# Peptides against a protein of PDB entry 3C66, part 60

Target 1, 189 residues: chain A of PDB entry 3C66
Amino acid sequence: KSWANLFEKNDFFFRYKFYLEITAYTRGSDEQHLKWSGLVESKVRLLVMKLEVLAGIKIAHPFTKPFESSYCCPTEDDYEMIQDKYGSHKTETALNALKLVTDENKEEESIKDAPKAYLSTMYIGLDFNIENKKEKVDIHIPCTEFVNLCRSFNEDYGDHKVFNLALRFVKGYDLPDEVFDENEKRPSK

## One batch from the design tools (peptide; made by RFdiffusion4, then SolubleMPNN)

Design b2_p15_7_s1 (from b2_p15_7, 9 letters changed)
Fold by OpenDDE base, seed 4:
Structure b2_p15_7_s1 (fold): chain B 189 residues (1-189), chain A 15 residues (1-15)
Amino acid sequence: as target 1 above (189 residues)
Amino acid sequence: MLPSYRLENTVFIPD
């Protein structure tokens, strides 16, 4: 399948049993996040290339469009909570304790001027080689290399109080709600 | 600078 076909959502989040989530976090300005997330997004193709050559991986398909969200994030503890809880349906309900910034509420004075955490999440759908007798696939190395690549681009991105990057392996049934339309049913186990 | 990042569940069993 051509990457061009992955510009559309279609059934991407139903095609694979497994997904790799790549989330760029920024607790700071929108401008800071734009630069950081843009960098991360620009490097995803390199991660895909590294994943594709792993013996256990048949296909690594990136979903091209990032998912973007932001939360009012008054404290560092809130920022840690976002990073801990985001990216899994099992845990994302904990984020309900924070104010999600929406187009409807972003102009409210209490939200407009509040400290924010910004999130941009890229997804890679994974298919495995059935013929491989490997009981286990480890993507730790390519993921680490990817993180190092992103973090080393600018020294400012080493400030974990502002910029963070997470890679999470997630099963299709445990994808965040944001990837599904309101009329779509979450994949079953 | 040492990277500060999160890698979660990077080892999985194909099924």
Scores: peptide ipSAE 0.164, ipTM 0.763, DockQ to the pose 0.643
Fold by OpenDDE base, seed 1:
Structure b2_p15_7_s1 (fold): chain B 189 residues (1-189), chain A 15 residues (1-15)
Amino acid sequence: as target 1 above (189 residues)
Amino acid sequence: MLPSYRLENTVFIPD
């Protein structure tokens, strides 16, 4: 197993039918997010190891780089909406109601001083054993263990008003637009 | 209010 070839996007988001999406959310400072997301990202390899030993999973390949985004997030309801709608092509258009922070606008006073939600997302591509193709696969246990590992690292991460973590099983055709280039066609069902 | 963590679709058919 080599992760070296997965440092670049290449065809990673076309290679698998299924992905596990891991998103760290922070409504607070960039410093708070850096610590939280950095912790989550540092533990992804441990989740991969636990997934690889499941009978139904042939391969669990992590994409090595996180996807980063941030939004102006003036209310708690906005923060809940981000967590509900992000991570799926079906629902991500709801995020257009919020102001995306970009390199072009981040220095504007109305954006610079606004409360923000930060997102860091990691992906694991999943390949399944042919022998188990018709069998149900359950990843609940390793995912729960991963969440507990990250959340228990610091007591501050128990504050759901600031820090959140989501693990979402996503089909390739329903991946967020951010993983594709403008010239790439989304995988079909 | 959403919990501090979310697990979605943890059981699936790999077909």
Scores: peptide ipSAE 0.151, ipTM 0.760, DockQ to the pose 0.503
Fold by OpenDDE base, seed 5:
Structure b2_p15_7_s1 (fold): chain B 189 residues (1-189), chain A 15 residues (1-15)
Amino acid sequence: as target 1 above (189 residues)
Amino acid sequence: MLPSYRLENTVFIPD
């Protein structure tokens, strides 16, 4: 990674107090995930546009690259656990109970042929209007529209056993470890 | 029907 890319990444995850995480989940093949995540990623710009027009939102800035991860996921319960625990620093430690698939271990016999859950996560940094700091901001509508748009694209994406989509609002200090470098300190509360 | 997706913390008050 170029210095410029590192700088841009580090600046992004410290620049905003709030982030919207968009995670596409697939319990199936890599090909299935590529199609699903690619679709979700292609629609993020539409969500950004809908967020920017909300009175309480000053800026909605998408991060340019998805974060990719995969876990060995032998059971449906494991898949539910991944979806429940992923996306916040507070809860992500529960994922340590599962085997993370890495470039180093992906060729191991126990991992290569194992059922997997794939995750692709997009981040949107959010800045709010100071004048509206006391006002409740609700992003439910644009988020729901976004999910419906993604899920309705193909009938196969209605199978929740395989394909899932989550949108989570997260504070900067509670972002997953994946967004920070090893030597980088998390934002304080 | 439970929504086919998870929306968490979609309502917030900016600090």
Scores: peptide ipSAE 0.161, ipTM 0.761, DockQ to the pose 0.530
Fold by OpenDDE base, seed 3:
Structure b2_p15_7_s1 (fold): chain B 189 residues (1-189), chain A 15 residues (1-15)
Amino acid sequence: as target 1 above (189 residues)
Amino acid sequence: MLPSYRLENTVFIPD
């Protein structure tokens, strides 16, 4: 069975208690974002391999499709706010202060020419070995190596005003609304 | 300067 057939979208976000979110941010052009996010996405499998061999991690499964969103982002402060608030159901409502770009509104004159922040988010479902409840699992090292790999790939990515990368660990009940269909109920605590 | 990055909650004690 190909990896693609193993991950049906329908239950992925209900299968795990914990998820690692990997978000590539770009405040610039769509072309810049495509290059940056494409690079990040291409390296996710390497991160998975490093996570799978850690003591305490039973399973690390990537969701193969990225989630894409974009906002009108007129200021650097707005860009920082996006990076601070995105990726958690608890905080994502703050993003309602910004204009979400949609297929319906993208051709509006006020949106078409506006500065934008682009987001591409990859998810990894994590299952932990419960046998040693006292053993902490530290994923900091493989995550840091992943970030360094992405950041060092091209000197153009050195501009933090344009390109950013975040890794956030979240519980299933705190996943962003974007991962659920309108008819799906969020996992309970 | 290299892009900034955020690492949040990278240490876990499984429940």
Scores: peptide ipSAE 0.152, ipTM 0.755, DockQ to the pose 0.711; fails the geometry check

Design b2_p15_7_s2 (from b2_p15_7, 10 letters changed)
Fold by OpenDDE base, seed 3:
Structure b2_p15_7_s2 (fold): chain B 189 residues (1-189), chain A 15 residues (1-15)
Amino acid sequence: as target 1 above (189 residues)
Amino acid sequence: MQPSYRLENTVFIPD
């Protein structure tokens, strides 16, 4: 059975209490983002393998489809704000100050020619071993190795003004709205 | 505050 068939899309964001969110950011062209996000996506399986062998982690399951979004991003400060506020329901409302690029508005001249920040977000559902509750599960090493692997692949990816990568630990009730359908209720605390 | 682990910070899973 292919890995793709094991994850029913419909309940993935309700199955786990905790998620690791991996976001590739690009302030540049769509082509630059496609290359960067494609690279990051291709390495997620290696991160999963490293997480699965940690004593405190029982299960690490990747959601195989990325979530894509883009914003008009006229300044470097806007790009920093996106990276600070994105990836949490508590903070994502701050992004309403920026123009979200949609299929409906992408052809508007003011949007078409504007500087953009592109986001591609991958999710890993995490289940922990309860018996080891007292031992803080440190995922720093595999996450750092993953980041270094992505950043070192091409010299251009070292430019933090253009390319960024963030890993965020998120609780199910604090997942971004984008992961839920309009008819789905957010998980309770 | 959910620890946003920017790359250089130790990612601790909160208990």
Scores: peptide ipSAE 0.108, ipTM 0.712, DockQ to the pose 0.198
Fold by OpenDDE base, seed 1:
Order: C-alpha cells, then structure tokens, then sequence
Structure b2_p15_7_s2 (fold): chain B 189 residues (1-189), chain A 15 residues (1-15)
C-alpha cells in the first residue's frame, strides 16, 4: 500500500502526539523552489527509514502530500522571520504581518513582481516505544544526515540567502493551522 | 549568520 493510501489528512494529524516537520524554504523564483522542494521531498523516505530503526521509535509514518505556501518577502529580515515563526501554532500569527500569496491575488501587479519566499512542508508522524524505560530518543544524527544529503546535492543549495531547510519536532497541539480543516478542532494538550 | 539549516528539539523524552 502506498503511504498516500494509509492516511487521510483528517486522521493523520490526530493520530500522533509528536510530528517531525520538514520545511524547504526558497527566497527566489518558483523554478528554484520547485527544484529545491522536489529534491527535499524525494529524500523524505530515506529519513523515515533511518528513524524507523531507532530503538525508541515504534513508528515513523510520512504524510505524503506537501503543504505549500508563499509570501511576499521584500527583505532578508522578512525571510528570517518566516523561518523563525513558521511551523508552530504558537508563533505562526507573526506571519500575518506579511502578504500571503493566494490564487486570488497572485496576478495582482504588486504581488506578481514582488520578491517571494516559497515554503514546502512535509510531516512525519512519530510513535514512541513507551514500554521501554523512559529512554531519551535522539533524532539528531538521522536529521543531520538528511540535511547534509539535501544540501550537498547541488552547490547552489549552499546559499542560505536563497535556500533553507528546517526540521522541527512539533507536538500535535502545536501543529500549524494549515494542517487542519476550518471545521476541525485542534488536538488538546 | 544564522545556520543554513535549523534542527530544533532533536531530543525527546517520551511521556
């Protein structure tokens, strides 16, 4: 069964206490982002395989559909702010200071020609082996290997002013609003 | 300079 057939959106973001969020950022052209995000997305399966073999991880399930967003991003400071605030419900409200690009507004001249930051986000649901003693699970090594794999693919991806990659451990109650439908209630603490 | 990548909360203590 393909991973896509294992989880519906509505079930996936309620099934786990913990998620690993993987976000590819691009401040540049849509073409640059398509190449960068496509590369990152293509490697997520390798990260899943490395997570699954860790003793403290019972299950690592990827959500196969990326979440896509883009913002008008006129300055480097705006780009840093996006990377700092995105990916957590606690902080994502700061993004309201930026113009979100939508299908309705993307053809407006002020938006069409503006510098943009593009975001593609993948999620991995994590279930831990609780029965083993409260052993600390460290995912630093597989995450670092994943980042190195993505960044080393092309020298251009070393330019942090254009291309960035973030891996965040997020609790289910602190997932971004974009993962829920308007009628869905966020998981409780 | 901010690192070219972010790794946040890589250590977990299962509750």
Amino acid sequence: as target 1 above (189 residues)
Amino acid sequence: MQPSYRLENTVFIPD
Scores: peptide ipSAE 0.174, ipTM 0.773, DockQ to the pose 0.511; fails the geometry check
Fold by OpenDDE base, seed 2:
Structure b2_p15_7_s2 (fold): chain B 189 residues (1-189), chain A 15 residues (1-15)
Amino acid sequence: as target 1 above (189 residues)
Amino acid sequence: MQPSYRLENTVFIPD
């Protein structure tokens, strides 16, 4: 039974205190994003394996489906803003200044041909060893190795104007709204 | 060009 079948969406984002968020960003075409995000997704299992062997990490469970979003992104400054503000409930409201692309509006003339930023986000739920409560868990090394692995795959992925990758630790109460259904209450602090 | 990856808050202090 694949790990995919063990976690119903509804419980995953309530099960852990901490999550590692992995976001692939593309300012370009759908095809460019599909290739980039697909590569990143294909390597997440390797990151999980590296996290699981860390002494401070008891469990690292990936959520199997990416979250997909896209914004009208007319400027490089807008693209930087998206990367700064996305991935945290505290800051994601700043993205309301941009036009979110939806299935309802994607065919509008003002949106269809507009420059876009595409986002694909993967989540890893983390459980830490209680006995090591006083020990800092540093995931910098495995995360850096993961980024290097993704970016080294193709020289085109070195173009930071087009392709970006972010890894962020997020507390359960600060997860983006996209991970919760309309009827789900955000975890409290 | 250094690959712009954002590693934000890679150090956890378990509460």
Scores: peptide ipSAE 0.175, ipTM 0.775, DockQ to the pose 0.598; fails the geometry check
Fold by OpenDDE base, seed 5:
Structure b2_p15_7_s2 (fold): chain B 189 residues (1-189), chain A 15 residues (1-15)
Amino acid sequence: as target 1 above (189 residues)
Amino acid sequence: MQPSYRLENTVFIPD
């Protein structure tokens, strides 16, 4: 059985205390985002392999599907705000100031032709070695290598006004609401 | 040079 079949969605986001969130951002066209996010997603397995060999990490388990969202993003400041606030339950409420694009509203004239920020988010569940609980775990190197790999693939991906990439450690209780069903209670601290 | 990417909380102590 592939690891992809081991956990249902609900089990995955309750299984681990820590998650690595990988978000590809695009302020541009849907086509630009599809290429960028697709590239990032294609490289996640390489990051997993690099994480698994770290002494402090017992398991690095990727979730199988990206989470997709998009916002009306009229300004560069809005794009910076999205990147700052997204990916944590503590801060995601700030995104309510922006118009979320949905299947229900995407055809509205005010949304259809508006500048958009697209987000594709991948999650990696992390389990740590108990013996190393007192030791700091540093994932900076593999994360940096991953980002460099993605950004160097095409010169266009060097344009930070359009393409961005974020990696964030998130505790299970601080995961964004998008990962839980409406009837699910988020993990406690 | 600002890093071309955002890395947040890359160092942690497992509880």
Scores: peptide ipSAE 0.179, ipTM 0.777, DockQ to the pose 0.529

Design b2_p15_7_s3 (from b2_p15_7, 9 letters changed)
Fold by OpenDDE base, seed 3:
Structure b2_p15_7_s3 (fold): chain B 189 residues (1-189), chain A 15 residues (1-15)
Amino acid sequence: as target 1 above (189 residues)
Amino acid sequence: MQPSYRLENTVFIPE
């Protein structure tokens, strides 16, 4: 299969057993989020390059389209809860306690003026070399370098009350519902 | 064993 076909949503989230989720969080304005998420997204290819050269990783392929969501987020505790629960099918149901901002409700006065948390999530599909099972694949270094690169780009991005960045390693069957269409069945365990 | 890594908001991936 051509490399170009890997960027089609139709099969990307079924191709790999493992995924790395990269989520940029912003509790602030849409403008702040646009700048932060745009920066993070622009650096994902650098992370991919660092992952590809690891002996235990056979393939690291980014899905180039970000997934966008936003929630009414009145408190810092809500913001922490979002960061804790988002990115896994097992835990994402907890987010139902918050008001999801949608195109249908965004113009409601109570939502329009509410404090918001914005999320932009990028996905990297991972294929590991099975024969090297004895060697621990350590992605800590490239992930740390990526986080440091993003956080150090602007002093404002050091404010964890506003800007956050998470990298989560997930199995295909535990991907968030957002990556699947209504007619698609999530991968089995 | 395939690694499980999580890096959240800080420069830390627990093994």
Scores: peptide ipSAE 0.048, ipTM 0.641, DockQ to the pose 0.096
Fold by OpenDDE base, seed 1:
Structure b2_p15_7_s3 (fold): chain B 189 residues (1-189), chain A 15 residues (1-15)
Amino acid sequence: as target 1 above (189 residues)
Amino acid sequence: MQPSYRLENTVFIPE
């Protein structure tokens, strides 16, 4: 399957048992996030290449469309909470304590000028070799290399109070609600 | 304080 075939959502989030989530976080301006997330997104192809050469991984398919969200984030503790709770269906309900920024509310005075956390998330679907079904797979090395590549691009991206990057391995049944349509049922365990 | 980056579940068994 070509990357071009994965531009559409279709059944991408039902196709694999396992996914790698890559989330770029920014607590700052929209401009700061645009630069940071754009950089991270531009490097995902390199991570895919490194994952595909691992013996236990048969296929690593990127979903090319990022998922975007933003929250009013008045405190540093709120920012840490977002990073801890986002990316898993088990924990994402904690985000309801924060004000989600939407097209309908973004122009409200209480939201427009409020401190915000921006999130951009990329997904990689993973398929494994049958021969290695019982073998441990370690993606630590390629993931670490990817993080280092992104963080080292600009010195400003070393400021963890503003810019953060998370890579999370998740099972299909624990994907965030954002990847499914309202009429879709999430995968079973 | 959270680290500047997060790596979660980097070692797994593909079953």
Scores: peptide ipSAE 0.141, ipTM 0.765, DockQ to the pose 0.502; fails the geometry check
Fold by OpenDDE base, seed 2:
Structure b2_p15_7_s3 (fold): chain B 189 residues (1-189), chain A 15 residues (1-15)
Amino acid sequence: as target 1 above (189 residues)
Amino acid sequence: MQPSYRLENTVFIPE
């Protein structure tokens, strides 16, 4: 498949055994989140470039569209829980304890003006070199550089009570449900 | 102070 075909959902989340999730979190206004997530998303290509030059990585392909979600988030503990549990199928069911904001419910009085946590998640599919399959791959450095790049853009993003950023390495079978359509079967181990 | 962030499972062995 051409690189252009990877910009469509299609089989992207079935193509790779491994994915890197980049999630921008905001507990605040939608405007705050738009600025923060937009910044993070704008830098993903730089992360891809840094990943591609690692000896253990054969391919790093970004999925170009973010996944967006938001939850009613009344407490800081709830915000921490979201950050801990989101991004893995194994743990995401814990988020069911929170009210997911949807187009159907966003105008409800109990939701409209409630404190919210916003999430924007970008995905990078990873393919590894066969020759290095027995060797550990360390993506810590490029990920750290990416985080520093995003966080240093504005001092306001230093407020961890509002703005957070997570990079998580995830196996394909453990991707969040959000990446699959209703008619799609989750990849097997 | 450096803002909080998460780098999870950044060291792995490909399967």
Scores: peptide ipSAE 0.158, ipTM 0.770, DockQ to the pose 0.657
Fold by OpenDDE base, seed 5:
Structure b2_p15_7_s3 (fold): chain B 189 residues (1-189), chain A 15 residues (1-15)
Amino acid sequence: as target 1 above (189 residues)
Amino acid sequence: MQPSYRLENTVFIPE
């Protein structure tokens, strides 16, 4: 498959002008998140297949590695803020108000037993058929079907206080900092 | 310009 060449990060986040971010959120235990994110990740290929058949989409390539992060999330409002602000370079600085959980700090007393929000993010690079001068490509249907597929797997995943799923269409220059190495320059607008 | 979309939880919003 053409995807084989994209298993490594390489230039994946520079290759496309547009990306679809798929983020599984869990405010609960790590075990809950592993199950939820694992389910979401397992279905990404189905979404890719549905995207590839759209007339306006030339290429839909998934990045194989999920990006993992977690925050101390003491309130529901914090959880809503995370979901609102995450996934865009324009807004991600708001997350600095929360404590990022790291391998270095996870054993601290203030963090270890604190409520957590877990995030797992998958990326799909998108290339569009510009030649058809289609002003819009509608990905609503396949994205909605994907969300419904994931949430319908278990009734517990209907609890939006715990489990959430977001799909964000993002331009390459607005990708989160997490996808770039420290020495890499962000794509230009 | 191609539209951007956000599907948050159960709500899909064109951007």
Scores: peptide ipSAE 0.053, ipTM 0.652, DockQ to the pose 0.098

Design b2_p15_7_s4 (from b2_p15_7, 9 letters changed)
Fold by OpenDDE base, seed 5:
Formats: C-alpha cells, sequence, structure tokens
Structure b2_p15_7_s4 (fold): chain B 189 residues (1-189), chain A 15 residues (1-15)
C-alpha cells in the first residue's frame, strides 16, 4: 500500500465521529460473493445521495475501498453469529471462535474445502447538522430502500441462507479493529 | 415477518 493510501485510510477513520457500515454477507462460493458484494458496492453511491438530502445529515462520505474478510462457517448458526457480532469492536471478539481465512492459511486442507462466509464491508463517514444534541436522526427509509434495491436485483439474493446485507450505525470508537493499523490507537469516546 | 436483512441503529441521537 502506498503511503498516500495509508494516510487516506487513517484520516478517514479518525475524521468522523459516526459511520454507517454496509456489509454484504455470502455463505457460499467466492464467485457468488463477488457478484453479490460487487452489486452492493455499485449501489453505495445511491445510498450516499439519499443520505445527503436528509436535513440532519451534513456530510455522507463513502470510503473508497471495501474491507474483505472470510471465515470458516460450517453451520447456519455460525453464519447467524457472524452477522450478529461483526461490525463493532464491542462484539467482534466473539468472531475469535471461528477460523478466519487468511492468505497464509487458505491452502490448508481443513480450510480450503470448508464452507465459508464471505464479508465485504463499505464505510460511510457521517457528519450531522443538529441544533440540539437530543435531536434524533432517522436514516431508516434510505437504508430500507437500499436493501430493497440490492435484494430485488436478482431472485437468488432472496435466499437469506446464502446472501445477507447489514447496515449498521457505529460510533468511531466502536469501529472494528480491521479499520485501524496495528500501531494505531482507536479513537476515544 | 422479521426483515431478512439487518438494519441496526437506523434511528439514533448523534451525541
Amino acid sequence: as target 1 above (189 residues)
Amino acid sequence: MQPSYRLENTVFTPD
């Protein structure tokens, strides 16, 4: 990674107090995931446009690159656990019960042929235009429209045993460890 | 029907 790419990454995940995470999940083949995640990623710009027009949102800035991860996922319960626990620092430690697939271990016989869950995560940095700290922001409509847009693209994406999509609002101090470098200190509360 | 897709914290206070 170039110094510029590292700098841009580090600036992005410290620049905002709030983030929207968009995670495409696939329990199936790499090819299935590539199609699904590619579709989701292609639609993120439409979600950004819908967020930017909300009165309470000052800025919606997408990060340019997805974060990719995969786990050995032998059961449907494991797949549900991944979807429940992924996307926040508070809960991601539960994923340590599963085998993370890495470039170093992907050729191991126990991993190579194992059922896998694939994850592609996009981040949107959010800044708000709120007069009162007690004011609520509601992004439910644009998020629902985005999910429906992605899911309705192909009938196969209606199979929730294989394809899932999550949108999660996260505070910067609760971002997953994957967004920070090993020597980088997580934002404080 | 529970929405088959996860929408978490879509209503929040940005404090």
Scores: peptide ipSAE 0.352, ipTM 0.854, DockQ to the pose 0.509
Fold by OpenDDE base, seed 1:
Structure b2_p15_7_s4 (fold): chain B 189 residues (1-189), chain A 15 residues (1-15)
Amino acid sequence: as target 1 above (189 residues)
Amino acid sequence: MQPSYRLENTVFTPD
């Protein structure tokens, strides 16, 4: 069974207690973002394979589709703020200070010609095989290898003013609102 | 300047 057929949106974000969030950021053109995010997305399966072989990880299941968003991003400080606040329900409200680009507003002259930050986010659902709840899991090595793999593909991806990549371990109750439909209730703690 | 690649909570207790 292809991963695409195993997980629908409605079930995936309720199935696991824990997720690894992978976000590709671009402050530049849509073409730059398409190349960068496409590269990152193409490598996610390699990260999954590295996670699955860790003794403490029972299951690592990728969600098949990225979540896409973009903001008007006039300054470098705004870009840093996006990267700091995105990916957690606790902090994502800070993004309300920026103009979200939507299908309804993207053709407005003030938005169309504005500098933008683009975001593409992939999720991996995690289940653990630990005997003791106090046992720590360390995913630093596979995550570092993944970052290095993506970054080393093209020298241009070394420009942190344009291209960035974040990997975040997130609890299901702290997932961003974008992963839930308006009629869905967020998982409890 | 070091690229701002963010690795957050790579060591955790799954509790």
Scores: peptide ipSAE 0.349, ipTM 0.852, DockQ to the pose 0.583
Fold by OpenDDE base, seed 2:
Structure b2_p15_7_s4 (fold): chain B 189 residues (1-189), chain A 15 residues (1-15)
Amino acid sequence: as target 1 above (189 residues)
Amino acid sequence: MQPSYRLENTVFTPD
């Protein structure tokens, strides 16, 4: 069974204390987002390989499917707000000020032709090999290399008004609500 | 313009 088949959604977001979130943002067309997010997703395995060889990391396991969302995003300030607030349960409630695009509302005249921000989020579960609880793990280098790899693929991806990429380290209790089913209880601190 | 990317909390102490 491929490594991808070992991670059923059912316990992935409860299995680890720590996660790395990789979010591809696009303020533009669905086609632009599909190309950008597809590129980012295709490189996640390379990031995992770089994380696994770090002395402080025991396990780096990617979740196999991206989480997809989109918002009506009329301004650049709204796009910055999305990037600031998304990816943490503590801050994601601020996104309620924006109109979430759903299959139910996407055909509404006010939404159909509106400027949109698209989000694709990949998750990596992390387990650490730290003998001393005071030791710090630094994943900055692998993450920076990953970002540079994605951004350098096409010159168009240098346009920050359209294409953005975020890597966020998140504790399991602070994962976004999107990763849990309606009947699942969020992990406690 | 340098490509805007966000690297948040890449240095951490596991609890």
Scores: peptide ipSAE 0.184, ipTM 0.787, DockQ to the pose 0.652
Fold by OpenDDE base, seed 3:
Structure b2_p15_7_s4 (fold): chain B 189 residues (1-189), chain A 15 residues (1-15)
Amino acid sequence: as target 1 above (189 residues)
Amino acid sequence: MQPSYRLENTVFTPD
């Protein structure tokens, strides 16, 4: 059975209690975002390999497809707000103050020509093998190495006004609504 | 300048 067939989309976000979110942000053109997000996505497997060998990590499984979203983003403050609020169910409601770009509205004149922030999010499901419930897991080093690898690939990615990258550890009950279908119930605490 | 990056909760206790 190929690795691809083992990850049925339908239960990935229910299989793990913990997830690592990797979000590539672009405030610019769709072309800029495609290049940036494509680079980030191409390196996720290297991060997984580094996570799998850490003490206390039993499993690190990437979800194979990114989640894509975009917002009208007229200001730098809006872009900072997106990066602050995205990636958690607790905070994502703040994004309702911005116009989400959809297939239905993307051709509207007010949206078509507006400055946009693009988001591509990859998920890694995590399972832990810790003897003591008080034991800390530290993934800071492999995450930092991953960020440095992505940022150093092209000098253009040094412009933080355009390109950003976030890695966030979240619990399954605090995943963004985007990962669940309309008929799916969010995992309980 | 290198782009900003966010690392959130990379040191944690799995509870």
Scores: peptide ipSAE 0.353, ipTM 0.855, DockQ to the pose 0.711

